# Peptides against a protein of PDB entry 6FRK: the designs that were tried, part 57

Target 1, 411 residues: chain A of PDB entry 6FRK
Amino acid sequence: NEEVLNAMLKEVCTALLEADVNIKLVKQLRENVKSAIDLEEMASGLNKRKMIQHAVFKELVKLVDPGVKAWTPTKGKQNVIMFVGLQGSGKTTTCSKLAYYYQRKGWKTCLICADTFRAGAFDQLKQNATKARIPFYGSYTEMDPVIIASEGVEKFKNENFEIIIVDTSGRHKQEDSLFEEMLQVANAIQPDNIVYVMDASIGQACEAQAKAFKDKVDVASVIVTKLDGHAKGGGALSAVAATKSPIIFIGTGEHIDDFEPFKTQPFISKLLGMGDIEGLIDKVNELKLDDNEALIEKLKHGQFTLRDMYEQFQNIMKMGPFSQILGMIPGFGTDFMSKGNEQESMARLKKLMTIMDSMNDQELDSTDGAKVFSKQPGRIQRVARGSGVSTRDVQELLTQYTKFAQMVKKM

## One batch from the design tools (peptide; aimed at target 1 T334)

Design b2_p20_4_s1 (made by RFdiffusion4, then SolubleMPNN; from b2_p20_4, 16 letters changed)
Fold by OpenDDE base, seed 1:
Structure b2_p20_4_s1 (fold): chain B 411 residues (1-411), chain A 20 residues (1-20)
Amino acid sequence: as target 1 above (411 residues)
Amino acid sequence: SDLTDTLESILRKIEALKKA
């Protein structure tokens, strides 16, 4: 039993290291999981894999929870949010994403560009802000970020803005002069929240970077960017461990909408390849899909029809950016987060729906739809002709449906 | 495979909703 546990823990540790989880955190997790697993309970014929997976999941959830409540803005107050982070972390883009997120929720939101170091920083912020219709402040002539930040914060306070986001200079390396500038800006504007923006693609370097920022600036929140690329998100655990600050949002692409509130369980589920169960639950709940209760009851009874599958495709198409939905699905790797793959995936769903639009009610509402088609092969040819697809495309759809219907019957 | 993974995820999510 101990040899089996050690072998499984070795596989989990390897997978976590391949997911950019820091080696110290992986070692601590291994020890915590060993201490949490009762070896006597594993002897009783319980699914050892499920038990280890559950123990690993619980310990990863604890690693993402800093034990500190995330800062939240107060409605009807002036909330100053200062952004800090390295150049290329996606900080400036993330400022615009956060501003747009609050604006869409009915907050009076604005942006301040206090990045005087990077040529074209203000033009980039202005372009993003104008495209999103977000008010902005900055200077082409003032070189002191303290002056720009102070004037911008005062202006937007006087105009009764509720969310005032300040973007600061990023540098390529941890430079003492950058941290001094950040402290001067923070002291001048007295932010209600300091957000550290971290690039997930830097992998094992996440801990050292996050620690360097926390040691110099009172970081209260973390945002992780570039989770659409090759980054598996394990660097987020390192950021929480180093900053002792909660992750509040994640960036999942280049678009202004490729931004979502951080949720612990969905993130850990995705990291383990279990899929983002809670994130879809929350998106499904946000969509007020009353139809889900009826589907849930059918699924409890082991019933799943081609119509139920069609309705699920409609729901997926309604949930917004398909990349975010696909990224919540186990086995849809990071490659599906690209805009090109989103359109292709949406086109595939639309093609499948078009095939089902050529089916009759008897075919759609059968609890054994594949058997209806297998008994009368002429139905496949009718549906193929009606939808303008091959008989093979219809057979592939029915094969997929059959796999789902079998999973539902085993639930 | 991709669609199978999509619906399996949806099903797991629905199952998790049932247990909550």
Scores: peptide ipSAE 0.021, ipTM 0.425, DockQ to the pose 0.062
OpenDDE base, seeds 2, 3, 4, 5: peptide ipSAE 0.011, 0.009, 0.010, 0.010; ipTM 0.435, 0.427, 0.418, 0.407; seed 3 fails the geometry check

Design b2_p20_4_s3 (made by RFdiffusion4, then SolubleMPNN; from b2_p20_4, 12 letters changed)
Fold by OpenDDE base, seed 1:
Structure b2_p20_4_s3 (fold): chain B 411 residues (1-411), chain A 20 residues (1-20)
Amino acid sequence: as target 1 above (411 residues)
Amino acid sequence: DDVVETLEEILKRIEALLKA
């Protein structure tokens, strides 16, 4: 049993390393999981898979939780939020996404461009802010970021803005001059929150980068960017461990709406390939789709039909940032997202819906749709012929449905 | 083609190996 456990833990460790989880955190997790597993309970015929899965999940949740409450803005006050991060981290885009998020929630929000180093930084911010109808401040002539940040913060405080976001200069490398400039800006504007923006695609470099920022500036929040199918998200654990600060938001694409509040449980579920049903429910609720209450009620009762899946695909097709929503559906793992642009993902959903259009009401409305097809294989052939697809394509759809329905039944 | 196997799929494979 110990040899088997060690083999299992080795495979889990390999998968976590492939998910860009830092090697030190993987080692710590292995030790913690090994200590949390009762070998005697594993011998008694308990579902060894479920026990290990639960132990791994629990330890990953602990690694993402720094044990500190995330900073939240106070309504009716001036909240100054300073952004820090390397060039190419998505920092400037993330400033606009956060501003837009708060604006949509009814906050009086503005943006300040204190990046004087990068040519066109102010034009980029101005373009993004103008598209989102967010007030902005910056200079084409002032080269001191401290002056720009101070003047911009003072202006927007006097105009009773509630959310004042300051974007700073980024460098390609960690340079002492960059950190000195960031400290001068922070000292001048006295931010209520300092947000470190990290690119998840840098993989194992996340720890060293996050540590270098935390050692120089008082990072209180983390935002992880580029979680669009290619980044496995393991770098987020490294950011939390290094900064001892909570992840507050994630960026999941290039669109201004490709931004969501960080949720620990859904994120870990997605990292493990379990899907993010809670995040899907929350996104569906935020869109106020008429059929949301009926779906949520069915999900709460552990009921999920092929028709319910079809309706979800219709809803997803109506929703912007399509990629994010598909990656939340169990069985539409990273592979569905990583290989295709949004158009290819839409074409795949439309193909699945076309297969389902060839199903009858008995098949669509069955709480055990996969069992209906398994009991009568002639149904698979009928549906395949009706939709112009292979029997394999129908079996793949039923496999995806089964994965989702099993997850809903465990909720 | 590097379909990174999900942790759930890995655990399922391991469970299958443990039953064999």
Scores: peptide ipSAE 0.028, ipTM 0.525, DockQ to the pose 0.016
OpenDDE base, seeds 2, 3, 4, 5: peptide ipSAE 0.000, 0.000, 0.026, 0.005; ipTM 0.296, 0.305, 0.535, 0.320; seed 3 fails the geometry check

Design b2_p20_4_s4 (made by RFdiffusion4, then SolubleMPNN; from b2_p20_4, 12 letters changed)
Fold by OpenDDE base, seed 1:
Structure b2_p20_4_s4 (fold): chain B 411 residues (1-411), chain A 20 residues (1-20)
Amino acid sequence: as target 1 above (411 residues)
Amino acid sequence: DDLVDTLLEILEKIKALEEA
């Protein structure tokens, strides 16, 4: 039993290291899991794999929980949020994403560019803010970030803004001059929250970077970016451990809406390759798929038409980046959809929809659509001609539909 | 095949969530 436990823990530790989890945290987790598992209970025929997985899951949840309540803005008050982080962390993009998130929720939100170090920082912020219709402040002539931040905060306070986001200068390295500038800005504007933005793709360097920021400025919140890339999110655990601050949001792509509130359970589930069922529910609910009740009633009755399949393809197309949806499905790891595979998958869906657009209502609404086409092969040729595809492409679609309809009938 | 399996898994999840 101990040999089996040690072998399974070795596999889990390897997978966590491959997910960019810090080696110290992996060692601590291994010790905590060993202490939490009763070896006598493992002998009683309980599924040893499930027990170890559950113990690992519980210990990962504890590593993501700093024991500190996340800061939340107060409605009807002026909330100043200062962003800090290295250049290339996605800080400026994340400021715009957070501003857009609060604006969509009916908060009076604005952006301040206090990055005077990087040429074109203000133009980039202005471009993002203008696209999202977010009010912004900055200067092309003022070089002191303290002056810009102070003037911008005062202006937007006087205009009764509720969310005032201040973007600061980022550098490529931990430089004392950068931390002094950040501290001067923080002292001048007295932010209600300081957000550290971290790039998940830096892997094992996450701990040292997060610690260096926390040692210099009072980081109260963490945002993790670039979780759509090769980063499996293990660096997020390192950020929490180093900052003792909660993760409040994650960036999941390049789009302004590729931004979501951090949820511990879904994140750990994704990290373990279990999928994100809760995040899928939330996305499905946000789509106002009230039309899903009608689908679910049909599915409960074992009815599934080509139209029902078309509507599901439309729903998937509306859910946004297909990579994010797939990453919510158990067994579809984060590696499954490179950006190239997403465009290919969306193009494939669009091709299937184009084939179905050439079908008639009798074909689309039949509970046995494949049989309608098999009885009258001339329909396949008509649909193929109408959609500009081969008869083989139509037959492949009908084969896929038949697999779906057979599974629905077994449900 | 992978897309079809994905959609089925999504549908199964949606169904399981409404039954919960």
Scores: peptide ipSAE 0.020, ipTM 0.413, DockQ to the pose 0.052
OpenDDE base, seeds 2, 3, 4, 5: peptide ipSAE 0.009, 0.014, 0.011, 0.009; ipTM 0.354, 0.381, 0.357, 0.364

Design b2_p20_5 (made by RFdiffusion4)
Pose (drawn by RFdiffusion4):
Structure b2_p20_5 (pose): chain A 374 residues (1-38, 47-273, 303-411), chain P 20 residues (1-20)
Amino acid sequence: NEEVLNAMLKEVCTALLEADVNIKLVKQLRENVKSAIDNKRKMIQHAVFKELVKLVDPGVKAWTPTKGKQNVIMFVGLQGSGKTTTCSKLAYYYQRKGWKTCLICADTFRAGAFDQLKQNATKARIPFYGSYTEMDPVIIASEGVEKFKNENFEIIIVDTSGRHKQEDSLFEEMLQVANAIQPDNIVYVMDASIGQACEAQAKAFKDKVDVASVIVTKLDGHAKGGGALSAVAATKSPIIFIGTGEHIDDFEPFKTQPFISKLLGQFTLRDMYEQFQNIMKMGPFSQILGMIPGFGTDFMSKGNEQESMARLKKLMTIMDSMNDQELDSTDGAKVFSKQPGRIQRVARGSGVSTRDVQELLTQYTKFAQMVKKM
Amino acid sequence: EEEAIVEAFKRRVEALEMLE
């Protein structure tokens, strides 16, 4: 049985290693689901599913904008990850939700970058800012957020150039652009086909600049996006959106369950009964209930007080014979009144008859009356 | 008998209230 756990466990470790999941997290997840584990494919895959939900959970809720206030969003990520594409996908998302959204092109390096964001904004009917001539992104971002602030826009999305960590020049310039405009949220956009080099770059981005949200693009293809587990652990940020195509409407919020599945592949007879049950539990205590000075009108009249401390176990074989629908019903007496067929099965395996209940149903009706009167 | 059971039940409830 120890060999059936390991053959089926190394087959999921390969399933995650092929889904570009970091080898550090696969080796760690393997001995996490091995230590926490101490119709067969369900008792195993349910344990694997709960261990994955444990990893995709960063514990941090997403940054959401406030209507009537200026929200500046700054996009960061590697070269070619889809920042300019996801910039228009997000401005189009909020603009359709009713936000005064605008775009700013703070890329002064990439050829045809302002022309790219201009044509994406021209098409989606979204205001845009940038420059063919201005070579300083700190100047383009500052003079754009200033312009769209004096025009009272609520979503101001600043696009930046692609950068990698070994370029300290572009990492300083990213930190200065973030210090000039002071963004309310910084989004780390990552390609879904990224391999093992993802945790190092995503970590260096978190160190130089404060990354609060992560977007995973190019998920409409064969890439399952296992590199996102390493960006969530590195940036400490949840995934808020995913990209699912080249168009502006190929964009939707991140849901954890479908991504992990792809990455993996009035008084009633019942109340009359419980009040009784507590009066029998407090039944050997009936002599305490006759203590009160001047109250002792009677005690155990006609000896029927002894069988009121004996009927509740026989009535419990009826509850033992009941399932969770009758037991958890608001009116435990209405489930059997409509279907007196349930009065025969309760009588079979519990040894009580269907006759005994007629005297009980009368005793029930009288009890049910005096509680609605209570 | 049924009447005696009902009277015993009422007395128990009143005794619980007076003890509280």

Design b2_p20_5_s1 (made by RFdiffusion4, then SolubleMPNN; from b2_p20_5, 14 letters changed)
Fold by OpenDDE base, seed 1:
Structure b2_p20_5_s1 (fold): chain B 411 residues (1-411), chain A 20 residues (1-20)
Amino acid sequence: as target 1 above (411 residues)
Amino acid sequence: SLDTEIELFKQILESLKLLS
């Protein structure tokens, strides 16, 4: 039993290291899991794999929870949020994403560009802010970030803004001059929250970078960027451990809406390849996909038609980035989140829908659509001709439909 | 329930993966 436990823990530790979880955290997790597992209970025929998975999940949840409540803005007050992070971390883009997030929630939100070091920083912020219709402040002539930040914060306070986001200069390396500038800005504007932005793609370097920022600046919140399916979420654990600060948001792509509140359990589930059921639920709810009470009722009766399948494909297409949705489903590994696979998957769905567009109402509304086609093979040929596909493609669709209809009957 | 729709959705997507 101990040998089996050690073998399974070795596999989990390897997978976590491959997910860019810091080696120290993986070692600590291994020890904590070993201490939490009763070897006697493992002997009693309990599913050893499920027990280890549950113990690993529980310990990962603890590693992501710093035990500190996340800062939240106060409605009707002026909340100053200062952003800090390295160049290329996605800091400037994340400022715009956070501003847009609060604006969509009915907060009076603005952006300040206090990055005087990077040429075109203000133009980039202005472009993003203008596209999102977010008020912004910055200068083309002032070179002191303290002056720009102070003037911008004062201006927007006087205009009764509720969310005032200040973007600061980034560097490629942790330089003392950068931290001194950040401290001067922080002292001048007295931020209510300091947000460290970290790129998840830097892998094992996450701990050292996050620690260097926390040692110099009073980081109270973390945002992790570039979680677009290729970035391994393990760096997030390192950021929490180093900063002792909660992750408040994650960036999941290039779009301004590719930004979501951090949820511990869904994130760990995704990291373990268990999927994000809660995020899928939230996304389905945000789409206001009319509770297809009629579909639910049909499913309860074990009825599923080709039309019901078509409507579900339409719903899938409405859910936005198909890669993100697939990545929320258990058993769809992170490899399905590649931009190439999304377009191919959407093209496949569109092809299936085009085949169904060539079906008649009798075929679409039949509770045994496959049998309708099997009894009259001429229907397959008609649909194939109408949709510009092979008879084999239509047969493959009907085979898939039959599998679904059988699953629905077993529910 | 939303859970039933999600489960159906998962099954649909799983089948699409099997078609790939």
Scores: peptide ipSAE 0.019, ipTM 0.493, DockQ to the pose 0.046
OpenDDE base, seeds 2, 3, 4, 5: peptide ipSAE 0.018, 0.019, 0.014, 0.009; ipTM 0.471, 0.483, 0.442, 0.437; seeds 2, 3, 4, 5 fail the geometry check

Design b2_p20_5_s2 (made by RFdiffusion4, then SolubleMPNN; from b2_p20_5, 15 letters changed)
Fold by OpenDDE base, seed 5:
Structure b2_p20_5_s2 (fold): chain B 411 residues (1-411), chain A 20 residues (1-20)
Amino acid sequence: as target 1 above (411 residues)
Amino acid sequence: RLDDLIKQFQQILEALKLLA
């Protein structure tokens, strides 16, 4: 029995190390799990595998809980949020994602670029902010990040902004000059929250980097980025351990919508390869798919129209990149779709929807939409001209629809 | 890529059926 336990713990420890969990944390977890398992209860014929999995899960949940309540912005207050992190951590992109998240929740949100070190930092922030329709501040001429941050914060405070996000310089190395600059900015603007942005893909370096930031600035929150790649998220455990600060959000891709509130249980389930059933349920509930009882009923009857497909594409687009949803389903690993395929898949969905926007109600609501177009080829030419696409693109859409309708009939 | 999109859509539909 003890040999079987030790073998299973070895497999779990190997899997956690392959998930970029820090070796010290894995060792501590092994000891904690071994101490938490009653060998007598394991002798009673209980599913030893389930007991070990539950014990591992429980100890991982403790590792991502710093015992500190996450900071939350206050409605009607001016909340200043300062971002800190290394260059390449995704900090600037994450500022835009967080701003967009709060804007979508009905907060008056703005962005400040206090990165004077990186050429084109302000242009990048301006581009992201403009695409998301987020107000922004920065300078092309001012070189002091303290001045830019102070002026920007004052401006947006006077304009009654509720969420004021300040992006700072990210450097390639932990330079003392960077930390001094961050401290000067923090002292000048007096942020309500300091967010450390960490790249999950740096693996075993997560602990040392997170600690170096916490030792220099009062990090109160962590955001983990690049969880859409080969990074299984084990670095997040290292960040929490080093900063003693909660993870508040995760970045799950390159799109502005590839950003979600951190949930402990789903994250640990995903880390263990159990999937995120709760996050899938929440994401499905956010779509108000319950209001689509009519669609579920149609699908049960094997009915699927071009309009039903259009509505499903709208729902997929509201959900964000589909790989995130797949990565929430048990047995669908993070590798099921390469990053490059997501943006292109979303662009394809948008193109397909644009083609369908040029269809009429008779075409959209037909239970045999492909046959409507096959009987009257002039419809294909009309739709192609209306949507600015080739007749081939419309035929490809109809071929896709036919495949989906056949799948629905088999479901 | 289209087959990937089809697989994706199928998986959503299956996931939705499992939640219904």
Scores: peptide ipSAE 0.010, ipTM 0.388, DockQ to the pose 0.128
OpenDDE base, seeds 1, 2, 3, 4: peptide ipSAE 0.015, 0.008, 0.009, 0.009; ipTM 0.401, 0.391, 0.392, 0.390; seed 1 fails the geometry check

Design b2_p20_5_s3 (made by RFdiffusion4, then SolubleMPNN; from b2_p20_5, 16 letters changed)
Fold by OpenDDE base, seed 4:
Structure b2_p20_5_s3 (fold): chain B 411 residues (1-411), chain A 20 residues (1-20)
Amino acid sequence: as target 1 above (411 residues)
Amino acid sequence: SLDDLIKQFEEILKAIELLK
């Protein structure tokens, strides 16, 4: 029994190391799992594999829990959130993602670019912020990040912003000058939260990097980026261990919506290659599919309208990029959707919705919408003109609808 | 592709069914 346990633990440890989990944490996990497994209970014929998996899962959950409650912004207050991290960590993109996340939740959010080191940092932030309709502050002339951060924070406090995100300079390496600058900025603006942004793809370097930041600045939260890549996220455990700070969000791609609250169980499930079924459930529940009970009952009865399709497209758009959903389904690898195909797919979806916005209620609510249009071709021309598309584009939409309606009838 | 959107929609529908 001990030999079998040791063999299985060796496989798990190998898989965790291949998932970029720090070797010290893997060793500690191995000992904790060994101490938590009752060998007598394993002898009793219980599924040894399930017991070991459960013990491993439980110990990984503990490794993700720093024992410190995550900072949360207070509604109706000015919450200053300072971002720190290396250049290339995805820090600047993550600032915009976090601002957009809070804005979508009805928070008055803004962005400050205190990155004076990187050429075009302010232009990049401005472009991202403008696209997301997020107010921003920065300077093309001021080179002191302390001045920019202080002025920006003061401005947005005076304007009663609730979420004030400060993007700081990154460096390519851990440099004392970077940490001094970060400390000066932190002292000047007195942030309510300091967020360390870490690239998951740096693997075993996550511990040392996270520790270096924590030793210099009061990191209180971690955001892990690039979890859409080959990084299995094991570095996140190292970041939590080193910073003693919770992971609050994860970045799952390049789009502004490729950002989600960190969930422990889904993350560990994904790390173990079990799929993110719980994260899928939660994303699906966040779509208020309960409000779609009526839709699901219609779908069960093989009824599917253009309006039902429109609502499903809205739901898809709310779920974010499909790679995130597919990456939550066990057996759908990250490779199924190239990043380029997602933005194009979302643009196509938006185009289809714009076509449907030019349809009338009779067309949208017909159980055979394609037949309504086929019987009166003048409807296609009306919708095409109303949506600024070709009659061919409307016909393609109707062809798609017909395919979906046929699929729903087979379900 | 359009076929990708169809597959995507099918997977969502399956996921919804699996959640019930």
Scores: peptide ipSAE 0.022, ipTM 0.396, DockQ to the pose 0.122
OpenDDE base, seeds 1, 2, 3, 5: peptide ipSAE 0.021, 0.013, 0.021, 0.021; ipTM 0.407, 0.381, 0.421, 0.412; seed 2 fails the geometry check

Design b2_p20_5_s4 (made by RFdiffusion4, then SolubleMPNN; from b2_p20_5, 15 letters changed)
Fold by OpenDDE base, seed 4:
Structure b2_p20_5_s4 (fold): chain B 411 residues (1-411), chain A 20 residues (1-20)
Amino acid sequence: as target 1 above (411 residues)
Amino acid sequence: SLDDRIKLFKQILKAIELLK
């Protein structure tokens, strides 16, 4: 039994190391798992593999829990969030993603570019902020990040912004001058939260980098980026261990919506290759698909309308990027949607919804919407004109609806 | 059930992929 346990733990340890989990954490995990496994329970014929997996899962959950409650912004207050991290960590992109996340939740959010080191940092932030309709501050002439940060924070405090995000300079290497600058900025603006942005793709370097930031700046939160790549996310464990700070969000791509709150259970499941079924479940539950009891009852009866399809498209759009959703579905590899295909897919969904917005209630609420249109082809022409699309586009939508309705009838 | 919802979502997503 001990040999079998050691063999299985060796496989798990190998998999964790291949997932960029720090060797110290893997060793600690192995010891903790060994101490948590009752060998007597393993002797009783319980599925030894499931028990070991559960023990490993529990210990990994503990490793991503720093024992510190994540900072959360207070509604109706001015919350200053300072971002720190190396150049190329995705820090600037993550600032925009976080700003957009809070803006979509009805927070009065703004961005400050205090990155004076990188040429075009302000232009990049301005471009991202403008696309997202996020107010921004920065300077083309001021070279002192402390002045820019202070003026920007003061401006947005006076304008009663609730979320004030400050992007700072990132350097390619840990330089004392960078840490001094970050400390000066932090002292000047007195942020409510300091967020360390870490690239998951740096693998075993995550611990040393995260520690270097924490030793110089009072990092209170971690955001892990580039989890859409080959990085299995093991570096996130290293960041939590080094910073003693919770992961609050993850970046899952380059799009502004490729950003989600960190969830421990789904993350660990993904790290173990179990798939993100729980994250999918949670996203599905967050969609209040429970309020669709009426839809579920209709589906049980094999009824599916164009309105039901429209509501499902709304729900899918609320879930955010399809790559995230597909990456949560076991058997859909990360490779299935190239980043370019996702925006196109969302644009296609929005186009389909726009076509349906030109349909009447009789068309939308028919249990055989395709037959309604087939019996009166003039409806297709009306909808096509109303939505500014071709009759072919409407026919394609109806063909897709028919395929859906047939699948629902087979459920 | 939750499984039915997941299955439905998978089918919807698959059909959206079929929209390609």
Scores: peptide ipSAE 0.034, ipTM 0.499, DockQ to the pose 0.023
OpenDDE base, seeds 1, 2, 3, 5: peptide ipSAE 0.026, 0.026, 0.019, 0.014; ipTM 0.501, 0.469, 0.376, 0.405; seeds 1, 3, 5 fail the geometry check

